# Peptides against a protein of PDB entry 5EFW, part 86

Target 1, 141 residues: chain A of PDB entry 5EFW
Amino acid sequence: TTLERIEKNFVITDPRLPDNPIIFASDSFLQLTEYSREEILGRNARFLQGPETDRATVRKIRDAIDNQTEVTVQLINYTKSGKKFWNLFHLQPMRDQKGDVQYFIGVQLDGTEHVRDAAEREGVMLIKKTAENIDEAAKEL

## One batch from the design tools (peptide; made by RFdiffusion4, then SolubleMPNN)

Design b1_p21_7_s4 (from b1_p21_7, 13 letters changed)
Fold by OpenDDE base, seed 2:
Structure b1_p21_7_s4 (fold): chain B 141 residues (1-141), chain A 21 residues (1-21)
Amino acid sequence: as target 1 above (141 residues)
Amino acid sequence: DVLEELKKRRKELEEEREKLE
């Protein structure tokens, strides 16, 4: 689909469905995580977590979802094959015209390494911008 | 459009879940 072909790592989740499942995943995201679309659609994104994923960071994500706010974190995620990667992740709600949360947009930075300082700031700006672009696309198209 | 695509997918997933229940 058109949304899936956006050349950024992202997912769209549906908080109005049980356990906030992924309803869309970009091709890039699938490539990054080594999963097929069929394997992840309908599932909560927690399958990316593993032994070294920081639980406190995960809690920040959970809190953001519960509070319907945005959050930006870096956390260890795992590909299907078990490869660890650092995920600079931005999550934000997608709201309708009335301001009600309809979806969440999750964007992952390109690359698999932990980023610091200026690189991190740049990455954060990028993934936030990406999320906004997706949000605009969803609302305008 | 993207919004309609999202709505469609939401509906599909909801229906799938209902079938599994």
Scores: peptide ipSAE 0.296, ipTM 0.809, DockQ to the pose 0.203; fails the geometry check
Fold by OpenDDE base, seed 3:
Structure b1_p21_7_s4 (fold): chain B 141 residues (1-141), chain A 21 residues (1-21)
Amino acid sequence: as target 1 above (141 residues)
Amino acid sequence: DVLEELKKRRKELEEEREKLE
């Protein structure tokens, strides 16, 4: 679809289904993580986590989902082949006209390196803007 | 329509999960 071809790393999940599975993934996300679309659709995104993923950071993500809020974190993720990468990750709820949460939008920074200071701030602004663009695109259709 | 597509995908996933149970 047109949405899948957006040149950004992102997924859409459905918290109204058991275990908040991925229901949509961009082509860029598949390339980043080395998974096929068939391998990830219907699964919780936790398969990206591994031994060096900070559990406290993961808890922040879980809390944001449970509280239906947005969160921005940087954590270690793993590709299908087991390659480690730093993921600057932003998650936010997508709400309907009544204000109820329908989906979550997850955006991953294009780079795989740990970013600090000005680079981190710039990355945060970028992934937040990307999430807003996806939200608007989804609501307009 | 992305929203309609997302809703369709959700329904399909739910139906598949019900078949596997």
Scores: peptide ipSAE 0.021, ipTM 0.538, DockQ to the pose 0.197; fails the geometry check
Fold by OpenDDE base, seed 4:
Structure b1_p21_7_s4 (fold): chain B 141 residues (1-141), chain A 21 residues (1-21)
Amino acid sequence: as target 1 above (141 residues)
Amino acid sequence: DVLEELKKRRKELEEEREKLE
């Protein structure tokens, strides 16, 4: 779809389904994570986590989902082949006209390196803006 | 329509899960 071809790393999940599975993944996300679309769809995004993924950071993500709020974190993720990468990740709810959460949009920064300071701030702004753009695009189409 | 596609995918996943349960 056109949505999947957006040149950003992102997924859309459905918290109204059991275990908040991924229902859309961009081509870029698939390339980043080394998974096929068939391997991703229907799964909770926790498959990206591994031994060095910080549990407290994961809890922040879970809390944001439970509280239906946005969150921005940076954590270790793993590709299908087991390659580690730093993921600057932003998650926010997609709400309907009534304000009810319909989906979550998860955006991953381009690149695989740990970012700090100005680079991190810039990355955060970028992925937040990307999430908003996806939200708007999804609602307009 | 992206929203319709999302809804369709949601429905498909929901139906698939129901069949597996």
Scores: peptide ipSAE 0.092, ipTM 0.698, DockQ to the pose 0.202
Fold by OpenDDE base, seed 1:
Structure b1_p21_7_s4 (fold): chain B 141 residues (1-141), chain A 21 residues (1-21)
Amino acid sequence: as target 1 above (141 residues)
Amino acid sequence: DVLEELKKRRKELEEEREKLE
């Protein structure tokens, strides 16, 4: 689909389904994580977590979902092969015309390095803008 | 239509889950 071909790392999840599974994943996301689409769709994104993933950071993500708010964090994730990478991650709700949450958009920064200072600020701006673009595209089509 | 695609995918996942239950 057109959405899958967007050259950004992102997923869309459905909090209205049990365990908030991924229902859409970009090709770039699949390449980043080394998973096939079949391996990802229908699963909660927690499969990216591993031994060195900060539990407090994970809790921030969970809280944002539960509270239906946006959040931006950096955390250790793991590819299918077990490779660790730093993920600058932004999550925000996609709401309908009534204001009800229908989906969540999750965007992962390109690259695997931990970013700081100006690079972090730039990355945050980028992934937030990407999420907004995806939200607008979804609503306009 | 992206929204229609998302709705379609959601429906498919719901149906798959129902089959597994």
Scores: peptide ipSAE 0.111, ipTM 0.705, DockQ to the pose 0.198

Design b1_p21_8_s1 (from b1_p21_8, 10 letters changed)
Fold by OpenDDE base, seed 4:
Structure b1_p21_8_s1 (fold): chain B 141 residues (1-141), chain A 21 residues (1-21)
Amino acid sequence: as target 1 above (141 residues)
Amino acid sequence: SMEEELKKRQEKLKEFLEKLL
């Protein structure tokens, strides 16, 4: 169902606003990160980063935003309570009918460890598919 | 304002989600 297709950890951000703030967060994302919706909306997603978050990986995300491209990375993120988790993260632009970037879709798959090989490939397929589902749903509007 | 624009876009997404779900 449509609900099943989007019942994942994801946010939508608006790069047309200063500092690319989160404008939507899924219920699962809130549960994962332990933040309320009010605490998240209007903020840049960098609040998930912490001491052990790899800065080079963060730069890859920034570069993707600047270049209006997609990126898939794994990085350490932190919940509100300070709990670390490995985030298999996929980001891609959502474009309007003119081809202009309207939003970014960020999808998160959490885990206790860095995943590799088949597990990574499976996770990547899942989060990319989720992002595509969100994008297609938006285009149907 | 930034806050107003954010609110408008959130409402747009809400409408989108309501149609989706």
Scores: peptide ipSAE 0.078, ipTM 0.678, DockQ to the pose 0.219
Fold by OpenDDE base, seed 1:
Structure b1_p21_8_s1 (fold): chain B 141 residues (1-141), chain A 21 residues (1-21)
Amino acid sequence: as target 1 above (141 residues)
Amino acid sequence: SMEEELKKRQEKLKEFLEKLL
């Protein structure tokens, strides 16, 4: 089903806390990045960045957070052991009923290469759908 | 404690979200 194929790599961050720390991480995210939950909770997600991470792309993410908007980018990320992967990354704000940003939802789709064309469109659709499902689920709690 | 309760709620939220996805 559509739900079964939805990407499971995600984090939730709290921009109301200093440095927008991760407050939730999926098990799949921990497996992907090779970090324990204890190692990442309370930290900014920038620990995934490394030497070959494009700084202009990182700036796009930062701008989206500052402007409280969504963004979709591809960037090089690193696991705890130093393995590089291409991260098709989507970030969007989670807003309350008043329209104020409460959290950010970050969804990661990993790959061995920079995806293009149909593969990119499919990946973008998937990670956006995942983010929307997380947003809806959180609001129902 | 309040901190323990918050942690418990966070774990429940995570589990719920992961079941949905």
Scores: peptide ipSAE 0.087, ipTM 0.638, DockQ to the pose 0.147
Fold by OpenDDE base, seed 3:
Structure b1_p21_8_s1 (fold): chain B 141 residues (1-141), chain A 21 residues (1-21)
Amino acid sequence: as target 1 above (141 residues)
Amino acid sequence: SMEEELKKRQEKLKEFLEKLL
């Protein structure tokens, strides 16, 4: 179902607004991060970063946004309560029929540890597929 | 205002997603 396709940890951001704020967050994302919807809407997702978040990885995300490209990384994120988790994160632009970027789709797969090898590949496939599902749903606009 | 525009966009997207789900 459409619900199943997008019932994952994800956000949609609007790069056409200042600082690319979150304009939509899935229920799962809220549960993962321990924030309410009101606490995160209108904010840049950088509030998930903390002391152990690798700055070089953050730069890769920033570069992807600036260049309007996709990126897949793993980084440490923090819940509202300060709990660390490894975020296998995929970001990709959502484009209109003309090819212009309208939004970004960010998909998160959480874990207690950095994933490697087969586990990483599986996770990447999952989050990429999720992003595509969201994109396809949005194309119906 | 920018806040109003953000809210407008959020509402439009929400309405769209609600129709899909």
Scores: peptide ipSAE 0.086, ipTM 0.689, DockQ to the pose 0.136
Fold by OpenDDE base, seed 2:
Structure b1_p21_8_s1 (fold): chain B 141 residues (1-141), chain A 21 residues (1-21)
Amino acid sequence: as target 1 above (141 residues)
Amino acid sequence: SMEEELKKRQEKLKEFLEKLL
């Protein structure tokens, strides 16, 4: 169902607005991050970063946004209460029929540890598939 | 304004997703 396809941790951001703010957050994302929808809408997702977040990884995300490309990384993120989690994160542009970027889709898979090898490949497959599902569902925006 | 534009886009997306569910 549509619900099953989008019942994951994800946000949609608007790069056409200053600082690419979150314009939509799934319930699961709010639960994961411990924020209310009101607290995060209109904000750049960088509030999830903290002391142990790798700056080089963050730069990869920024580069992908600037270049309007997709990226998949793992980085330390923090909940509102300060709890660390490993975020297997996939970001990709949502393009209109003209090929212009309208939004970015960010999908998060949380874990207590950095994943490698088969586990990483499986997670990447999952979050990429989720992003594609969201892209297809939201195409009419 | 920026705030108005954000609100408009948020509501549009929200309504769209709600209709799909």
Scores: peptide ipSAE 0.094, ipTM 0.699, DockQ to the pose 0.222

Design b1_p21_8_s2 (from b1_p21_8, 9 letters changed)
Fold by OpenDDE base, seed 5:
Structure b1_p21_8_s2 (fold): chain B 141 residues (1-141), chain A 21 residues (1-21)
Amino acid sequence: as target 1 above (141 residues)
Amino acid sequence: MKEEEEKERQEKLKKFLEELL
């Protein structure tokens, strides 16, 4: 399928529910974060944040949700076991035919280090294309 | 009504994404 050909590390959230909970998580996201599906569903993605997570970067994500816009950032996240990773993160709204926001698509690219230059550009291109392909696939419903 | 409709919509999206993965 279109989704099988892309990076499978993503979540779908519902901004129409209290606190914009995760309503879908890919198997790759569960593996990355070391959580079960039951531990993730119905929760806000803030459980990935920890002591070294930049609060200014978290505010950029929050502002994008509140303003119904896309954002691309890098931030420190934590697995269930407390392992730190750099998350190259892309978030974008999924809109209906009327242009109303239905969901958010969150795509993650993990790494041990902060990515820069050509590697950052490549990673950003990958996670944006992943989000686009999820949005296109969901429009076939 | 609105919560049930939203839940049904979410369940349709979940099933579709599960079939695509």
Scores: peptide ipSAE 0.284, ipTM 0.816, DockQ to the pose 0.434
Fold by OpenDDE base, seed 1:
Structure b1_p21_8_s2 (fold): chain B 141 residues (1-141), chain A 21 residues (1-21)
Amino acid sequence: as target 1 above (141 residues)
Amino acid sequence: MKEEEEKERQEKLKKFLEELL
């Protein structure tokens, strides 16, 4: 099915709540990050950031949230145990029938290395398609 | 009223996403 190729690492955040907290996290995201659901729900996703996380890249994510736009970036994130990984991250707004932002969809593709060229394009297509599949499926609610 | 409607919508979304995975 069109759902068989969805990237399983994703979160939903609520920008209408203080500090845009995670309101949903996939089981794969919990496994990737080494956190429990209780440790993540109600928190801003910035807990994945650490010493080697590029601050200019984090600003791009913040600017996209503030401007209610999509963004795709690669950044260093950290698991609960402090293990570093490269996160190819896509974020986009989920809008209601009036066009008002309800949520953000965040999709994570993890890797040991920073990806470029064809590998980056493939990863970007995957995480964007995942976000679109979540958005389209949620419009039927 | 608005907070309860938002909570109900969040629960519907969560339930749907749990069924999708």
Scores: peptide ipSAE 0.333, ipTM 0.828, DockQ to the pose 0.392
Fold by OpenDDE base, seed 4:
Structure b1_p21_8_s2 (fold): chain B 141 residues (1-141), chain A 21 residues (1-21)
Amino acid sequence: as target 1 above (141 residues)
Amino acid sequence: MKEEEEKERQEKLKKFLEELL
């Protein structure tokens, strides 16, 4: 199914709640980040940020949320144990039938290295397709 | 009607996401 082709590493956030908290997190996201579901749910995803996280990239994510647009970025994130990883991150709004933003879909592709060129393009294609598949599946309900 | 339909849709989405995760 379309669902079987989803990259397992994603979150759903609710921008209608204070501070746009994570309301759903995949098991793969929990494994990647080394957090329990209880530690993540109801929190803003900023807990993944740390000393080497580029603030300009974080601003791009914030601007996309505020403007209700999609964004794709690559940034350093941190696990619960403080391990750094490169997060190839895609964010897009999930809209209702009226076109109103209900949620954001955040998809992560992790790596030990900054991904570039053809590999970045492939990763971007994968995480975008994952977000699309989640959004499409949600629209069928 | 519209608010109930929206609530029902949100509940379906929630259940779907809970099953997907």
Scores: peptide ipSAE 0.257, ipTM 0.772, DockQ to the pose 0.442
Fold by OpenDDE base, seed 2:
Structure b1_p21_8_s2 (fold): chain B 141 residues (1-141), chain A 21 residues (1-21)
Amino acid sequence: as target 1 above (141 residues)
Amino acid sequence: MKEEEEKERQEKLKKFLEELL
């Protein structure tokens, strides 16, 4: 299927609801983050942030949401148990046929280290492709 | 009305994604 060949860590959020809550999370995202589905649905994804999460990077994510634009960043996130990981994160708006933002697609590529150069470019291509595949699949609804 | 329509859309999207994963 279109979703078989993508990065499995993703969420869908609803910017039309207060605080842009997660409305869908992939099983891989739940495994990565160590949360149950019930623990994360209806919450803003900021619960992944912690002490070493760069606040300037978080502001870039917020600005992208507020401006209804895409963003790609790397930030430290935390699992439920407090394990740190580097998240190569891509966020983009999911638009309807009229061009109105309906959702955001958030795709996560996890790693033990901050990725650079070729590895960063490859990771960015992967997570962007994942987001596009989700967006395309959702437009068929 | 708007909240119900939104829930229905969310449920439709969720079901679709669950079937494709």
Scores: peptide ipSAE 0.323, ipTM 0.829, DockQ to the pose 0.430

Design b1_p21_8_s3 (from b1_p21_8, 13 letters changed)
Fold by OpenDDE base, seed 5:
Structure b1_p21_8_s3 (fold): chain B 141 residues (1-141), chain A 21 residues (1-21)
Amino acid sequence: as target 1 above (141 residues)
Amino acid sequence: DKEKKLKERQKKLEEFLKELL
């Protein structure tokens, strides 16, 4: 689809369905994670977690979803083949005109190492801007 | 039906965004 072709790593999830499943994934996200679209649509994104994923960071993500707020974190994720990567991750709600949450936008910036300082700031700006672009595109109609 | 609802949401979002993205 057109949405799937956006050249950023992102997913859209639906918190109004059981267990907040992924309903859209970009082509880049599929390439990053080594999953097919068929394998991930309808699933909660927790399949990216593994033994070295920090549970306190996962809790921050869960709390943001439960509280319907945005969050930005870095965490270890795993590809289908078991490869670890550092995920600089931003999540924010997509709201309707009444202010009710319809979806969540999750944007991923991958790397082999935890990023700090200027690199972290630049990455955060990028993933936040990407999320806003998706949200704004939705609101213009 | 969960699968049906998922497909309906996907279709709705695609229809909403297809002209802008």
Scores: peptide ipSAE 0.137, ipTM 0.754, DockQ to the pose 0.164
Fold by OpenDDE base, seed 4:
Structure b1_p21_8_s3 (fold): chain B 141 residues (1-141), chain A 21 residues (1-21)
Amino acid sequence: as target 1 above (141 residues)
Amino acid sequence: DKEKKLKERQKKLEEFLKELL
C-alpha cells in the first residue's frame, strides 16, 4: 500500500528555502531521532550530527545538495538524548516535470554498527527504493 | 517572509501527502 511504501525513516527538505530546512518528517523518523515534529520542522538536518560524525562524509552530503545529485553514505548520527547510531543515509532530489529540483528526499536506515558487504548492499537497495517510491508517488499527483 | 514561505511549503506538502495516502 501507499502507507507501506512510506512507512520508513525519511524527511523531505526544501532547498529553495534558506539552509534547506526539513519541511516533512515521517513518524518513524521522529521516533528514531527522539524529536518532536515541532522541534525539527524548519531546521536543517545537521542537528543529527555530533562529535563523531565524519566531516568528509558530511561534505559529500553538502556537495550532493549543491550539485543537485543523489548520494548514499554511512555516518554517525545522534538522537536527542545523545544516543549514537549508524545512519545508512540516502539523499536524492525530487524534480518537477521541467526537471527543476523541488525538494530533497532523505531516507535513513539506522543500525547499531557500520554495515558492510551484503548487509550494506541490501540496506542501500532498501533506502533507494524507499526514496524512489516517494518520488514516484509525488509525480503521480 | 521566510517563516511564511516555510509554512506555505509545509501546507502544500501536507496536502500532497493527504492526497497520496
Scores: peptide ipSAE 0.078, ipTM 0.693, DockQ to the pose 0.175
Fold by OpenDDE base, seed 3:
Structure b1_p21_8_s3 (fold): chain B 141 residues (1-141), chain A 21 residues (1-21)
Amino acid sequence: as target 1 above (141 residues)
Amino acid sequence: DKEKKLKERQKKLEEFLKELL
């Protein structure tokens, strides 16, 4: 689809289904994580976590979902082959016209290093802008 | 049936997004 071909790493999840599964993934996300679409759809995104993923950061993500709020964090994730990468991650709710949460948009900016200061601020602005663009593009389907 | 369920949810998402136009 047009959404899948957007050259950004993103997923859409459905919090109204058990365990908030991924229901949509971009081609770039599949390339980043080394999974096929069939391997990802219908699963919770926690399969990206591994031994060095900070559990307190994961709890922040879970709390944001439970509270239906946005969150921006940086955490270690793993590809299918076990390669580690730093994921600057932004999650935000997609709401209907009544203001009710229908989906979540997750955007990933991958890197080989934990970014700080100006580089982190730039990355945060980028992934937030990307999430808004995805939200707008989704509304145009 | 899992594949059918996922396809149905994708369809619902597309329909939802169309309503937000």
Scores: peptide ipSAE 0.112, ipTM 0.708, DockQ to the pose 0.125
Fold by OpenDDE base, seed 1:
Structure b1_p21_8_s3 (fold): chain B 141 residues (1-141), chain A 21 residues (1-21)
Amino acid sequence: as target 1 above (141 residues)
Amino acid sequence: DKEKKLKERQKKLEEFLKELL
């Protein structure tokens, strides 16, 4: 689909299903993580976590989902082959016309190192803009 | 059936995001 071929790393999850599984993944996300679409759909995104992933950061993501709010963090993630990368991650709810949460949008920016200051702000701006573009397009329907 | 539920929700999302497809 056109949506799948957007050149951004993103997933859409369904918090109304058990364990908030991924129900959509972009082609770029599959390339980044080295998984097939069949290996990802229906799973919680925690399969990207590993030994060096900070548990406190993961708890921030979990809390945002539970509280139906947005969050932006950086954390270590792992590809299928076990390669580590720094994930600048933004998550926000997608709501229907009544204001009820229908889905979550997760956007990932990968890097070889942790980013700070101006570089972090630029990355955050990019991933937030991507999430908002998806959300606004959906609201107008 | 979990797979059926997943497919149904995916279809609903596609309808919701129709302009992006």
Scores: peptide ipSAE 0.078, ipTM 0.690, DockQ to the pose 0.159

Design b1_p21_8_s4 (from b1_p21_8, 13 letters changed)
Fold by OpenDDE base, seed 5:
Structure b1_p21_8_s4 (fold): chain B 141 residues (1-141), chain A 21 residues (1-21)
Amino acid sequence: as target 1 above (141 residues)
Amino acid sequence: MAEELREERARKVEEFLKELE
């Protein structure tokens, strides 16, 4: 679909369903993670985590979901083949007109190394802007 | 039921995001 072809790594999850499953994934996300769409739809995104994924960072993500807030972190994720990558990850809720959370938007920027300083700031700016664009598009209807 | 609901919501999201075309 047109949405799937957006040239950004992102997913949309549904916190109103059990375990907040992925209900949409961009083509880029599938390419990054080496999963097919059928393999990931309906699953919680935790399958990207592995042995070296920092548990404290994962807790920050979990807390943001539980509290229905946004969060930006860097964490180790794993592709289907087991390749490690640094994921600069931004998550934020998509709210309706009454302010109730309908979905979560997750945007990923991959890298071979942990990013700092200017590179980190640029990456954060990019993924946040991407999330906002998705959110704005949804609200215009 | 959960799967059907998920698919329905996914379709709605796609409709909402058509403006990103």
Scores: peptide ipSAE 0.119, ipTM 0.708, DockQ to the pose 0.159; fails the geometry check
Fold by OpenDDE base, seed 2:
Structure b1_p21_8_s4 (fold): chain B 141 residues (1-141), chain A 21 residues (1-21)
Amino acid sequence: as target 1 above (141 residues)
Amino acid sequence: MAEELREERARKVEEFLKELE
């Protein structure tokens, strides 16, 4: 349902603003990361990174944004309280009718472990589907 | 200016998504 899609962990960012800030965060995302909406809006999502976050993976995300393409990665992120979690993360651009990027959609699947094989494939399918649902729902923006 | 634009777009996104619930 539409309600189920909204209940997923996701953010929308605006690459047309300085440093590609978060302009929307789902309630689930706030619960996951332990931040309030006020603390999140207007910030770049890099605040989730910490000591064990792989820099090469972060570079893949940055490259995808710069190249206006999608990417799916797993990386260590941290909650406000400092708890680390594995983030299966999918990012994709939201384009207008002319094909120009308007926003980015970021979807997160959290876990205590790095996922592989069937579990990873299932998670990737889920977060990609979620991103497409958000893209369709927000196409009127 | 950038902050105002951010806030405007944030509100618009929230409104659209809430209307779909």
Scores: peptide ipSAE 0.104, ipTM 0.694, DockQ to the pose 0.220
Fold by OpenDDE base, seed 4:
Structure b1_p21_8_s4 (fold): chain B 141 residues (1-141), chain A 21 residues (1-21)
Amino acid sequence: as target 1 above (141 residues)
Amino acid sequence: MAEELREERARKVEEFLKELE
């Protein structure tokens, strides 16, 4: 499928289930985070957070989910082995034809450093475009 | 509750994956 061909770091979550669990993870996401699919599916994505993850940024993500809006942030995340990475993260709702939120799309751009200026703008553009591609692909299912 | 949640999540994942195939 088109969705399967998207070679970007992303997950799809289901806010209609308790704790908004991950219901899909791309192969690239698994490689990035060093988890198996079995370890991720059915879980809330908070397992990527750790000691240096900014709680205020996490709250922004939570607020976006609660308000059913999109958000773009950078935060420290951790791989399974405990390796830190900067996650340029974009989240947006996926809506059905009635306008109801069905899922959330989360796209991750990883880096060893916090991106700024032009690099940040480029990254944001990329992950937003990726999210739109995922949205389109998923709606075709 | 925990078991029901896990089962519900599992079903949803399975359904979603089937749709992708």
Scores: peptide ipSAE 0.062, ipTM 0.627, DockQ to the pose 0.143
Fold by OpenDDE base, seed 3:
Structure b1_p21_8_s4 (fold): chain B 141 residues (1-141), chain A 21 residues (1-21)
Amino acid sequence: as target 1 above (141 residues)
Amino acid sequence: MAEELREERARKVEEFLKELE
């Protein structure tokens, strides 16, 4: 359901503010990353990156933000306690009626392994659909 | 100003979206 998807791991960021800070984080995201809401809000999401996070993948995310496009990647992220996890990550812009970007939606699917083939395709479909549901729910923002 | 704007936007979005969760 729409509610179930909104209960997934996601953040909303504001690219119109310096360094594109997180302005909203779902409860699931907080649980996943082991941060409090106060620790996350107002920060760029790069705090999830660590030693084994692939730099080229990070650049793809940065490019998507700069170009105001969507992107889907898998990358290593870290919880507050330093636990490493694979993040199947989808990011897309939230646009207003004129087509201007207001926010970005970031959706995370966590796992202990890098997913491939059918599992990856399934995960991608899920996080993309989740992002669309969030976009629709927040249409009036 | 930037911080105040951030807080205002964050509050509005958070209040709206949290009601949907």
Scores: peptide ipSAE 0.113, ipTM 0.697, DockQ to the pose 0.228

